# Peptides against a protein of PDB entry 4Z5W: the designs that were tried, part 39

Target 1, 305 residues: chain A of PDB entry 4Z5W
Amino acid sequence: IPDVFLELNKLWYFSAQSNLFNGEMPRSLSNSRSISLLSLRNNTLSGQIYLNCSAMTNLTSLDLASNSFSGSIPSNLPNCLRLKTINFAKIKFIAQIPESFKNFQSLTSLSFSNSSIQNISSALEILQHCQNLKTLVLTLNFQKEELPSVPSLQFKNLKVLIIASCQLRGTVPQWLSNSPSLQLLDLSWNQLSGTIPPWLGSLNSLFYLDLSNNTFIGEIPHSLTSLQSLVSKENAVEEPSPDFPFFKKKNTNAGGLQYNQPSSFPPMIDLSYNSLNGSIWPEFGDLRQLHVLNLKNNNLSGNIP

## One batch from the design tools (peptide; made by RFdiffusion4, then SolubleMPNN)

Design b1_p11_7_s2 (from b1_p11_7, 4 letters changed)
Fold by OpenDDE base, seed 4:
Structure b1_p11_7_s2 (fold): chain B 305 residues (1-305), chain A 11 residues (1-11)
Amino acid sequence: as target 1 above (305 residues)
Amino acid sequence: LPDSEMTNLIF
């Protein structure tokens, strides 16, 4: 990428995603006063990520995902006072989240999906201080760690939490009950155990629940039949989505579908591939907004209602 | 989409 961004004093949006760019980010780009939205996703860019937050006063969205960046997570990013969205997915950091992220008040959406992030306890302890954090994606990190269930953890404004495919141990964390605005929860492909807690049914905005591919036992909590977002359309909170897309694979060998907004996901309860027992509650019939009910590969019995 | 494009997978 050429070092010409100093001359581009009106450049507000720069998207160079899905190209063959290599080398480092040019210094003029890391010092751009005009750029608000920067996407360099899916290239072969290298070096350390450095942004001059004192210069980049308009930066609101940063997508550097799927690049060959090295080194530490930039600890100065909280100084980018307008930076709301960060996509650092598929950057191999091999790091913990910086302590400086406690001060990241502008942060609304963060992805470290498949970024070799370590220490989930520290990560959650830090990120709970991000009062505006709505979307958190931590998939494919923290391999075989324990998901902390410390009740003091508070993500008050959290809407989307995705911590899939981490082989995490533990139970469904009670601190999620402190997130009443939660709309999407994906804890799939872990080693989570215990029972599915009844308080999940009190999350009135929860329209997408994936607990599949875990080791959950016991009955399906009857409270899931009363999820208000799945009973009525009235609670569809239109909120600004993260500036980074989500992807769902249909099949292992099929191309994924892109979803630009979490609200574009079909309303779903996926409890498949667990050790759940008991019956399918007839009151699942009350979930008139439910598109996908996946209960396959459990120990469920009785009649299908 | 290639896996490189699929940054934020929901499983």
Scores: peptide ipSAE 0.442, ipTM 0.919, DockQ to the pose 0.838
Fold by OpenDDE base, seed 2:
Structure b1_p11_7_s2 (fold): chain B 305 residues (1-305), chain A 11 residues (1-11)
Amino acid sequence: as target 1 above (305 residues)
Amino acid sequence: LPDSEMTNLIF
């Protein structure tokens, strides 16, 4: 990428994703006063991520995902006072989340999916201070760590939480009950155990629940049949989605579908590949907005209602 | 989509 961004004093949006760019980010780009949205996703960029937050006063969205960057997570990012969305997925940091992220009040959406992030306890303890955090993606990190269940953790404004494929141990954390605006929860492909807690059915905005591929036991909580978002046609207020897309593979061999908004996901309860027992509640028939009910590969019994 | 583009997978 050429070092010409000093001359581009009106450049507000720079989108260069899915190219073959190599080398470092040009210094003039890291000092751009005009850029609000920067996407360099899916390139071969390298070196240390450095952004001059004192210069980059308009930066609102940063997508650097799927690049060959090295070194530490930039601890100065909280100084980018307008920075709302960060996609650092598939950047191999081998790091913990910086303590400075406690001060990241502008942050609304964060992805570190598959970024070799370590210490989930520290990560959640830090990120709970991000009062505006709505979307958190931590998939493919924290390998074999324990998901902290500390009830003092508070993500009051959290709408999307994805911590899949971490081999995480522990239970469904009670601190999620403090997230009444939660719309999407994916904890799939972990080693989570215990029972599915009944308080999940109190998350009135929860339209997408994936607890599949865990070690959950006991019955399906009857309270899941009363999920208000799945009973009623509430017009999901189109809240500003994160500026980074989500992807779902329909099948292992199928090309992933891109979803620009979490609300574009089909309403789903996936409890498949657990050790759940008991019956399928007839009251699942009340979930008139439910598109996908996946209960396969459990120990469920009785009649199909 | 190539796996490189699929940054934020929901499983």
Scores: peptide ipSAE 0.455, ipTM 0.922, DockQ to the pose 0.826
Fold by OpenDDE base, seed 3:
Parts: structure tokens; C-alpha cells; sequence
Structure b1_p11_7_s2 (fold): chain B 305 residues (1-305), chain A 11 residues (1-11)
């Protein structure tokens, strides 16, 4: 990428996704006063990520995902006072979340999906201080760590939590009960155990629940039949979506579907591939907005209602 | 979509 961004003093949006750019980010780009939205996703960019937050006063969105960046997570990003969205998915950091992220009050959406992030306890302890954090994607990190269940953890404004495919141990963390605005929870493909907690059914905005491919036992909580978002057509509040898309693979041979907004996901309860027992509650019939109910590969018994 | 584009997978 040429080092010409100093001259581009009106450049507000720069998207160069899915190209063949190599080398480092140009210094003039890292010092751009005008740029608000920067996406360099899916390139071969390398070197250390550095942004001059004192210069980049308009930066609101940063997508650097799927690049060959090396080194540490930029600890100075919280100094980018307008920075809301960060996509660092598929950047191999081999690092912990910087302690400076406790001060990241502008942060609304963060992805470190498949970024070799370590220490989930520290990550959650840090990120809970991000009072405006709504979307958190931590999939494919923290391999074989324990999901902290510390009730003091608090994500008050969290709407989307995705921590899939981490081989995480532990239980469904009670601190999630402090997230009443939670809409999407994906904890699939872990080693989570215990029972599914009844308080999940009190999350009135929860329309997408994936607990599949874990080691959950006991009955399906009856409270899941009263998930308000699945009972009633509440007007889908046009919520500020993250500036980064999500992707779902339906089958190994099918191209992934892109979802630009969490609200575009089909309303779902997936409890498949667990050790759940008991009956299917007839009151699942009250979930008139439910598109997908996946209960396969459990120990469920009785009649199908 | 290529796996390189699928940055934020939901499983």
C-alpha cells in the first residue's frame, strides 16, 4: 500500500479488503487524521500493528482481520477515543489482551476470533471494564482453558457473546445472568459441563442460543420455553451492528453464509451433541419465532410433543 | 466463501 495518505486529508473510508496487499501498513495511514473506517481485512499485510491514536482522532472502525501481522496487540488502541469496532480475527498474536483495554470506553465490538489469544480469565477481567462493549467474539482461542465462572464479572451491555471452539472447561458462567441485553450466545464446541442454568430463560432478548457440542447433563431448563424474544415478535430494534460480518458454515461442503448483522441469524436453540436427559417440553410450541430447534445427539426420552 | 474471508465464524 503506498504511503500517500497524508495528502488524502478528506479520506473518511478506506476499504481494501480481499486483495493481495503485502508489507506493512504505510506510516501515513497509521497517522491519518481524516480516516474513520479502515478495513484491510483478508490481505497479506505484515509487521507490527501500530496506529498513532493521537493523530487518528476520527478512527471509529478498524478491520485488520486475516492478515500476517506479528507482534503484540497494540496497547495504545484505547487512546483512539472514537474507536468502536475492532476486527482482529485470524491475526496470530500469541498474546494476552492488554491491561490498557480496561480503559477502552469507546469499544462496542471486538473480535479476536482465531487470533491465538491466551488467558481467558485475564481477557474477561479486562474486557468487563469496557462499559460500551456489545459484541465480543473470542472463538478459537484459549485452548483447553477454564471459562471463569466468577460472579463478579459483569458485561452489562453485552448483546453478542461468541466463545466457540475453545475446548473450554467449566460451566455456563453465572456472570452472564448480569447481561440482560444478551441476544446471541454461542458457547458451542467446548468442554463445558454441568446443567444448563434456568436463568438463561430470563434473558428476554436472547433469540440465538448455541450450547451444542459440550458435555451438558440434566434436563433442558423449562425456562427456555419462555424466552420472550422467541415467544413474541418484538420489533427487532435496529441495533448498531458491528462493522464486521459473521459467517456460518451450514455443511462442510457448503460455502459459508455471511451475516452482516446478528439480527439476520435465524432464531435458534441448539443443544445438540450433549448428554441432556428428560423430555422435550410441550411449551417449546410457545416459541412461535423459533426457526431452529436442534436437540439431536442427546439422551432425551418420552414423547415428542 | 473462502476460509480467509470467514473471519468471525459462528459454529
Amino acid sequence: as target 1 above (305 residues)
Amino acid sequence: LPDSEMTNLIF
Scores: peptide ipSAE 0.443, ipTM 0.916, DockQ to the pose 0.857
Fold by OpenDDE base, seed 5:
Structure b1_p11_7_s2 (fold): chain B 305 residues (1-305), chain A 11 residues (1-11)
Amino acid sequence: as target 1 above (305 residues)
Amino acid sequence: LPDSEMTNLIF
């Protein structure tokens, strides 16, 4: 990438995603006063990530995902006072989240999906201080760690939480009951155990629940038949979606579907590949907005209602 | 889509 961004004093949006760019980010780009939206996703960029936050006063969105960056997570990012969205997916940091992220008040959406992040307890303890955090993606990290169930953890404004494919141990954490705005929860492909807690049915905005591929036991909690977002068409206020897309594979061999907004996901309850027993509640018939009910590969019995 | 494009997979 050429070092010409000092001359581009009106450049507001720069997207160079899905190219063959190599080397480091040019110094003029990391000092741009005009850029608000920066995407360099899916390239072969290398070196350390550095941004001059005192110069980059208009930066609101940063996508550097799927690059060959090395070194530490930039601890100065909280000094970028307008920075809302960060996509650092598929960057191999082999690091913990910096303590400075406790001060990241502008942060609304963060992804570290498949970024070799370590210490889930420290990560959640830091990120709970981000009062504006709505979307958190931590998939494919924290391998074989324990999911902390500390009641003091508070994510008051959290709407999307994805911590899939970590082989995490523990139970569904009670601190999630303090997130009344939660719309999407994915804890699939872990080693979570115990029963599915009844308080999940009190999350009135929850339209997408994935607890598949765990070791859950007992009955399906009857409170899931009263999930308000799945009973009634509430006019979901179109909140600003994260500036990074989500992807879902329908089948292992099918191309992934792109979803630009979490609200574009089909309303779903997936409890498949567990050790759940008992019957299917007939009151699942009240969930008139439900598109996908996946209960396969359990120990369920009785009649299908 | 190639796996390089799919940054934030939901499983």
Scores: peptide ipSAE 0.440, ipTM 0.916, DockQ to the pose 0.818

Design b1_p11_7_s3 (from b1_p11_7, 3 letters changed)
Fold by OpenDDE base, seed 4:
Structure b1_p11_7_s3 (fold): chain B 305 residues (1-305), chain A 11 residues (1-11)
Amino acid sequence: as target 1 above (305 residues)
Amino acid sequence: LPDSEMTNLLF
């Protein structure tokens, strides 16, 4: 990428995603006063990520995902006072989340999906201080760690939590009950155990629940039949975050679908591939907005209602 | 979409 961004004093959006760019980010780009939205996703960019937050006063979205960046997570990012969205997915950091992220008040959406992030306890302890954090994606990290269930953890504004495919141990964390605005929860492909807690049914905005591919036991909590978002059509107007897309794989070898908003996901309860027992509650019939009920590969019995 | 395009994955 050429070092010409100093001359581009009106450049507000720069998207160079899905190209063959290599080398480092040019210094003029890391010092751009005009750029608000920067996407360099899916290239072969290298070096350390450095942004001059004192210069980059308009930066609101940063997508550097799927690049060959090295070194530490930039600890100065909280100084980018307008930076809301960060996609650092598929950057191999081999690091913990910086302590400085406690001060990241502008942060609304963060992804470290498949970024070799370590220490989930520290990560959650830090990120709970991000008062505006709505979307957190930590998929494919923390391999075989224990998901902390410390009730003091508070993600008050959390809407989307995705911590899939981490082989995490533990139970469904009680601190999620402190997230009443939670709309999407994906804890699939872990080693989570215990029972599915009844308080999940009190998350009135929860329209997408994936607990599949875990080791959950006991009955399906009857409270899931009363999830208000699945009973009634909640018009949750989500603001489009065009620079923070979600992806769902259809099959292991099939191309994924892109979803630009969590609201684009079909309303779903996936409890498949667990050790759940008991019956399917007839009151699942009350979930008139439910598109996908996946209960396959459990120990469920009785009649299908 | 290729795996490189798929960043924020739901499984």
Scores: peptide ipSAE 0.444, ipTM 0.921, DockQ to the pose 0.893
Fold by OpenDDE base, seed 3:
Structure b1_p11_7_s3 (fold): chain B 305 residues (1-305), chain A 11 residues (1-11)
Amino acid sequence: as target 1 above (305 residues)
Amino acid sequence: LPDSEMTNLLF
C-alpha cells in the first residue's frame, strides 16, 4: 500500500479488503487524521500493528482481520477515543489482551476470533471495564482454558457473546445473568459441563442460543420455553451492528453464509450434542418466533410434544 | 466463501 495518505486529508473511508496487499501498513495511513473507517481485512499485510491514536482522531472502525500481522496487540488503541469496532480475527498474536483495554470506553464491538489469544480470565476481567461493549467474539482462542464463572464479572451492555470452539472447561458462567440485553450467545464446541442454568430463560432479548457440542447434563430448563424474544415479535430494534460480518457454516462442505448483522441470524436454540435428559417441554410450542430447535444427539426421552 | 473471508465464525 503506497504511503500517500497524508495528501488524502479528506479520506473518510478506506476499504481495501480481499486483495493481495503485502508489507506493512504505510506510516501515513497510521497517522491519518481523516479516516473514520479502515478495512484492510483479508490481505497479506505484515509487521506490527501500529496506529497513532493522537493523529487518528476520527478512527471509528478498524478491520485488520485475516492478515499476517505479528507482534503484540496495540496497547494504545484505547487512546483512539472514537474507535468503536475492532476486527482482529485471524491475526496470530499469541498474546493476552492488554491491560490498557480496561480504559477502552469507546469500544462497542471486538473480535479476536482465531487470533491465538491466551488467558480468558484476564481477557474477561479486562473487557468487563469496557462499558459500551456490545459485541464480543473470542472464538478459537483460549484452548483448553477454564471459562471463569466469577459472579463479579459484569458485561451490562453485552448483546452478542461468541466464545465457540475453545475447548473451554467449566459451566455456563453465572455472570452472564448480569447481561440482560444479551441477544446472541454461542458457547458451542467447548467442554462446558454441569446443567444449563434456568436464568438463561430470563434473558428476554436472547433469540439465538448455541450450547451445542458440550458436556451438559440434566434436563432442558423449562425457562427456555419462556424466552420473550422467541414468544413475541418484539420490534427488532435496529441496533447498531458491528462493522464486521459474521459467518456460519451449515455443513462442513457448504460455503459459509455471511451475516452482516446479528439480527439476521435465524432465531435458534441449539442444544445438540450434549448429554441432556428428560423430556422436550410442550411449551416449546409457545416459541412462535423460533426457526431452529436442535436437540439432536442427547439422552432425551418421552414423547415429542 | 473462502475461509479467509470467514473471520467471525459461528460454529
Scores: peptide ipSAE 0.444, ipTM 0.917, DockQ to the pose 0.862
Fold by OpenDDE base, seed 1:
Structure b1_p11_7_s3 (fold): chain B 305 residues (1-305), chain A 11 residues (1-11)
Amino acid sequence: as target 1 above (305 residues)
Amino acid sequence: LPDSEMTNLLF
């Protein structure tokens, strides 16, 4: 990428994703006063991620995902006072989240999906201080760690939480009951155990629940039949989506579908590939907005209602 | 989509 961004003093949006750019980010780009949205996703960019936050006063969205960047997570990002959205997915950091992220009050959406992030306890303890954090993606990190259940953890404004495919141990954490605005929860492909907690049915905005591929036991909580977002359309709060897309594969060998907004996901309850027992509640018939109910590969019995 | 494009994959 050429070092010409000082001359581009009106450049507000720079999108150069899905190219073959290599080398480091040019110094003039890291010092741009005009850029608000920067996407360099899916390139071969390398070196340390460095942004001059004192210069980049208009930066609101940063997508550097799927690049060959190395080193630490840039600890100075909280100094970018307007920075709301960060996509650092598929960057191999091999690091913990910086302590400085406790001060990241502008942060609304963060992804570290498949970024070799370590220490989930420290990560959640830090990120709970981000009062404006609405979307958090931590998939494919923290391999074989324990999901902390510490009741003091608080994500009051959280809308989207995805921590899939981490081989995490533990239970569904009680601290999530303090996130009344939660719309999407994915904890699939872990080693989570215990029962599915009844308080999940009190999350009135929860329209997408994936607990599949775990070791959950006991009955399906009856409270899931009363999820207000799945009973009535009136409870679907359309909120501003993160500036990064989500993806879902239909099958292991199929191409993924892109979803630009979490609201574009079909309303779903997936409890498949667990050890759940008991019956399917007839009151699942009240979930008139539900598109996908996946209960396959459990120990469920009785009649299908 | 290639795996390189799929940054935030839901399983």
Scores: peptide ipSAE 0.456, ipTM 0.921, DockQ to the pose 0.847
Fold by OpenDDE base, seed 5:
Structure b1_p11_7_s3 (fold): chain B 305 residues (1-305), chain A 11 residues (1-11)
Amino acid sequence: as target 1 above (305 residues)
Amino acid sequence: LPDSEMTNLLF
C-alpha cells in the first residue's frame, strides 16, 4: 500500500479488503486525520498494528481481520475516542486482552474470533468495563479453559455474545442474567455441563439461542416456551454496523452465508447434540416467530406435540 | 464464501 494518505485529506472511507497486499500499513495511513472507516480485511499484511490515535480523530470502524499481523494487541486503541467497531478476527496474537481496554468507552463491537486469545477470566473482567459494548465475538479461543460463573460480571448493554468452539468447561454463567438486552447467544461446541437454567426464558429480547454440541442434562426448561421475542414480533430497529459482518455455514461443505446484522438471522433455538431428556413441551406452539427448532441427538421421549 | 472471508463465524 503506497504512503500517500497525507495528501488524501478528504478520504473518509477506505476499503481495500480481499486483495493481495503485503508488507506493513503505511505511516501516513496510521496518521490519517480524515479516515472514519478503514477495512484492510483478508490480505497478507504483516508487522505490528500501530495507530496514532491523537492524529486519527475521525476513526470509527477498523477491520484488519484475516491478515498476517504479529506482536501485541495495540494497548493505545482506547485513546481513539470515536472508535466503535474493531474486527481482529483470524490475527494470531497469542496474547491476553490489554488492561487498557477497561477504559474503552467508545467500543460497541469487538471480535477476536480465532485470534489465539488466552485467559477468558481476564478478558471478561476487562471487557465488562466497556459500558457501550453491544457485540462480543470470542469464538475459537481459550482452548479447554473454564467459563467463569462470577456473579459480579456485568454486561448491561450486551446484545450479541458468541463464544463458540472453545472446548470451554463449566455451566451456563449466571452473570448473563444481568444482560436484559441480549438478542443472540452462541455457546455451541463447548464442554458445558449441568442443566439449562430457567432464567434464560426471562431474556425478552433473545431470539437466537445456540447451546448445541455440549454436555447438558435434564429437561428443556419450560420458560423457553415464553421467550417474548419469539411469541410476538418486536420491530427492533438495529443501526447498521458497517464493516462487522456475521457468517453462518448451513453445512460443513456449503459456502457460508453473510449476515450484515444480527436481525438477519432466522429466529432459532438449537439444543442439538446434548443429553437432554423428557418431552417436547406443547407450549413450543406459542413461539409463532420461531423459524428453527433443533432438538436432534438428545434423549427426548414421548409424543411429538 | 471462502474461509478467509468468513471472520465472525457462528457455529
Scores: peptide ipSAE 0.434, ipTM 0.919, DockQ to the pose 0.877

Design b1_p11_7_s4 (from b1_p11_7, 6 letters changed)
Fold by OpenDDE base, seed 4:
Structure b1_p11_7_s4 (fold): chain B 305 residues (1-305), chain A 11 residues (1-11)
Amino acid sequence: as target 1 above (305 residues)
Amino acid sequence: LPESQMTNLIF
């Protein structure tokens, strides 16, 4: 990428995603006063990520995902006072979340999916201070760590939480009950155990629940049959989605399906590949908005209602 | 061509 962004004083959106760009980010780009949205996703860019937040006063969205960047997570990003969306997926940091992210009040959407992030306890303890955080994607990190269930953890404005494919141990964390605006929860492909907690059915905005591929036991909580978002459409808060797409991989060899918004996901309860027992509640018939009920590969018995 | 390494956010 050429070092010409100083001359581009009106450049508001720069998208160079899905190219073959190599080398470092040009210094003029890291100092751009005009750029609001920067996407360099899916290139071969290298070096350290450095942004001059004092210069980049218009930066609102940063997508650097799927690049060959090295070094630490830029600890100065909280100084980018308008920065809302960060996609650092598939950047191998081999790091913890910086303590400076406690001050990241502009942050609304964060992805570190497959970024070799370590210490989930520290990450969640830091990120809970991001009062405007609505979307958090931490898939493919924290390998075999324990998902903290500390009741003091508080994500008040959290709408989308995705911590899939981490082989995480522990239980469904009770601190999620403090997230009443939660719309999408994916904790799939972990080693989570215990029972599915009944308080999940009190998350009135929860339209997408993936707890598949875990070690959950006991009955399906009857309270899941009363999930208001799946009974009625009236509570579907259309909120601005993160500026990064979501990808759901159906098959190991297939390209992931792209979803531009969380609302583009079908309303779903996936409890498949667990050790759940008991019956399918007939009151699942009340979930008139439910598109996908996946209960396969459990120990469920009785009649199908 | 390096297959467009789609950033899988959900698996």
Scores: peptide ipSAE 0.150, ipTM 0.760, DockQ to the pose 0.584
Fold by OpenDDE base, seed 3:
Structure b1_p11_7_s4 (fold): chain B 305 residues (1-305), chain A 11 residues (1-11)
Amino acid sequence: as target 1 above (305 residues)
Amino acid sequence: LPESQMTNLIF
């Protein structure tokens, strides 16, 4: 990428996704006063990520995902006072989240999906201080760590939590009951155990629940039949989506589906590949907005209602 | 999309 961004003093949006750009980010780009949205996703960019937050006063969205960046997570990002969305997916950091992220009050959406992030306890302890955090994607990190269940953890404004495929141990954490705005929860492909907690059915905005491929036991909580978002057509408030897409892998060798907004996901309960027992509740028939109910590969018995 | 372009995986 050429070092010409000093001349581009009116450039608001720079999107150069899915190209063949190599080398480092131009110094003029890292000092741009005009840029609000920067996306360099899916290139071969290298070197250390550096942004001059004192210069980049308009920066609101940063997508650097799927690049060959090296070094530490930039600890100065909280100084970018308007920065809301960060996509650092598929950047191999081999690091912990910086302590400076406790001060990241502008942060609304963060992805470190498959970024070799370590220490989930420290990560959640830091990120709980981000009062505006709505979307958190931490999939393919924290390999074989324990998911902290500390009730003091609080994500008041969290809407999307994805921590899939981490081989995490522990239980469904009670601190999630403090997230009443939660719409999407994916904890699939872990080593989570215990019972599915009944308080999940009190999350009135929860329309997508994936607990599949774990070691959950006991009955399906009857409270899941009363998930308000799946009973009624509440007007899906057009919530500000993260400026990064989500991808669902298809079970076929055909490529994944892209979802630009969490609201584009089909309403789903997936409890498949666990050790759940008891009956399927007839009251699942009340979930008129439910598109996918997946209960396969459990120990369920009785009649199908 | 190819897996190379899939950044934020939901399983």
Scores: peptide ipSAE 0.395, ipTM 0.901, DockQ to the pose 0.905
Fold by OpenDDE base, seed 5:
Structure b1_p11_7_s4 (fold): chain B 305 residues (1-305), chain A 11 residues (1-11)
Amino acid sequence: as target 1 above (305 residues)
Amino acid sequence: LPESQMTNLIF
């Protein structure tokens, strides 16, 4: 990428995703006063990530995902006072989240999916201080760690939480009951155990629940038949979606589907590949907005209602 | 989409 961004004093949006760019980010780009949205996703960029936050006063969105960057997570990012969205997915940091992220008040959406992040306890203890954090993606990190159940953890404004495929141990954490705005929860492909807690049915905005591929036991909590988002057509206030797309693999040899917004996901309860027992509640018939109910590969019995 | 472009996987 050429070092010409000093001359581009009106450049507001720069998207150079899905090219063959190599080398480092140009110094003039890291000092741009005009850029609000920056996407360099899916290239072969290298070196250390550096942004001059005192110069980049208009930066609101940063997508550097799927690049060959090295070194530490930039600890100065909280000084970018307008920075809302960060996509660092598939950057191999081999690091913990910086302590400076406790001060990241502008942050609304963060992804570290498949970024070799370590210490889930420290990560959640830091990120709970981000009062505007709505979307958190931590998939394919924290391998074989324990999911902390510390009741003091508080994510008041959290809407999307994805911590899939980490081989995490523990139970469904009670601190999630303090997130009343939660719309999407994915804890699939872990080693979570115990029963599915009844308080999940009190999350009135929860339209997508994936607990598949765990070691859950006991009955399906009856409170899941009363999830308000799945009973009634709520007028979902179109909140500003994260500036990064989500991807769902279909079970078929067809490539993953891109979803630009969390609201584009089909309303779903997936409890498949567990050790759940008992019957299917007839009151699942009240979930008139439900598109996908997946209960396969359990120990369920009785009649299908 | 190819798996290389799938940054934020939901399983």
Scores: peptide ipSAE 0.351, ipTM 0.888, DockQ to the pose 0.888
Fold by OpenDDE base, seed 2:
Structure b1_p11_7_s4 (fold): chain B 305 residues (1-305), chain A 11 residues (1-11)
Amino acid sequence: as target 1 above (305 residues)
Amino acid sequence: LPESQMTNLIF
């Protein structure tokens, strides 16, 4: 990428994703006063991520995902006072979340998916201070760590939580009950155990629940048949989605679908590949908005309603 | 999309 961004004093949006760019980010780009949205996703960019937050006063969205960046997570990012969305997925940091992120009040959406992030306890303890955090993606990190269940953790504005494929131990964390605006929860492909807690059915905005591929036991909590978002056709207010896409693999094909908004996901309850027992509740018939009910590969019994 | 481009996987 050429070092010409000083001359581009009106450049608001720079999207160069899915190219073959190599080398470092040009210094003029890291000092751009005009850029609001920067996407360099899916390139071969290298070096350390450095952004001059004192210069980059308009920066609102940063997508650097799927690059060959090295070094530490930029601890100065909270100084980018307008920065809302960060996609650092597939950047191999081998790091913890910086303590400075406690001050990241502009942050609304964060992805570190598959970024070799360590210490989930510290990460959640830090990120709970991000009062505007709505979307958190931490998939493919924290390998074999324990998911903290500390009830004092508070993500009051959290709408999307994805912590899949971490081999996490523990239970469904009670602190999620403090997230009444939660719309999407994916804790799939972990080693989570215990029972599925009944309070999940109190999350009235929860339309997508994936607890598949865990070690959950006991009955399906009947309260899941009362998920208000799945009973009633609420007009999902199109809230500003994260500026980064989500991807879902189709079960049979190596091809993922891109979803630009979490609301574009089909309403789903996936409890498959657990050790759940008891019956399928007939009251699942009340979930008129449900598109996918996946209960396969459990110990369920009785009649299919 | 190839897996390389799938940054934020929902499983």
Scores: peptide ipSAE 0.410, ipTM 0.909, DockQ to the pose 0.877

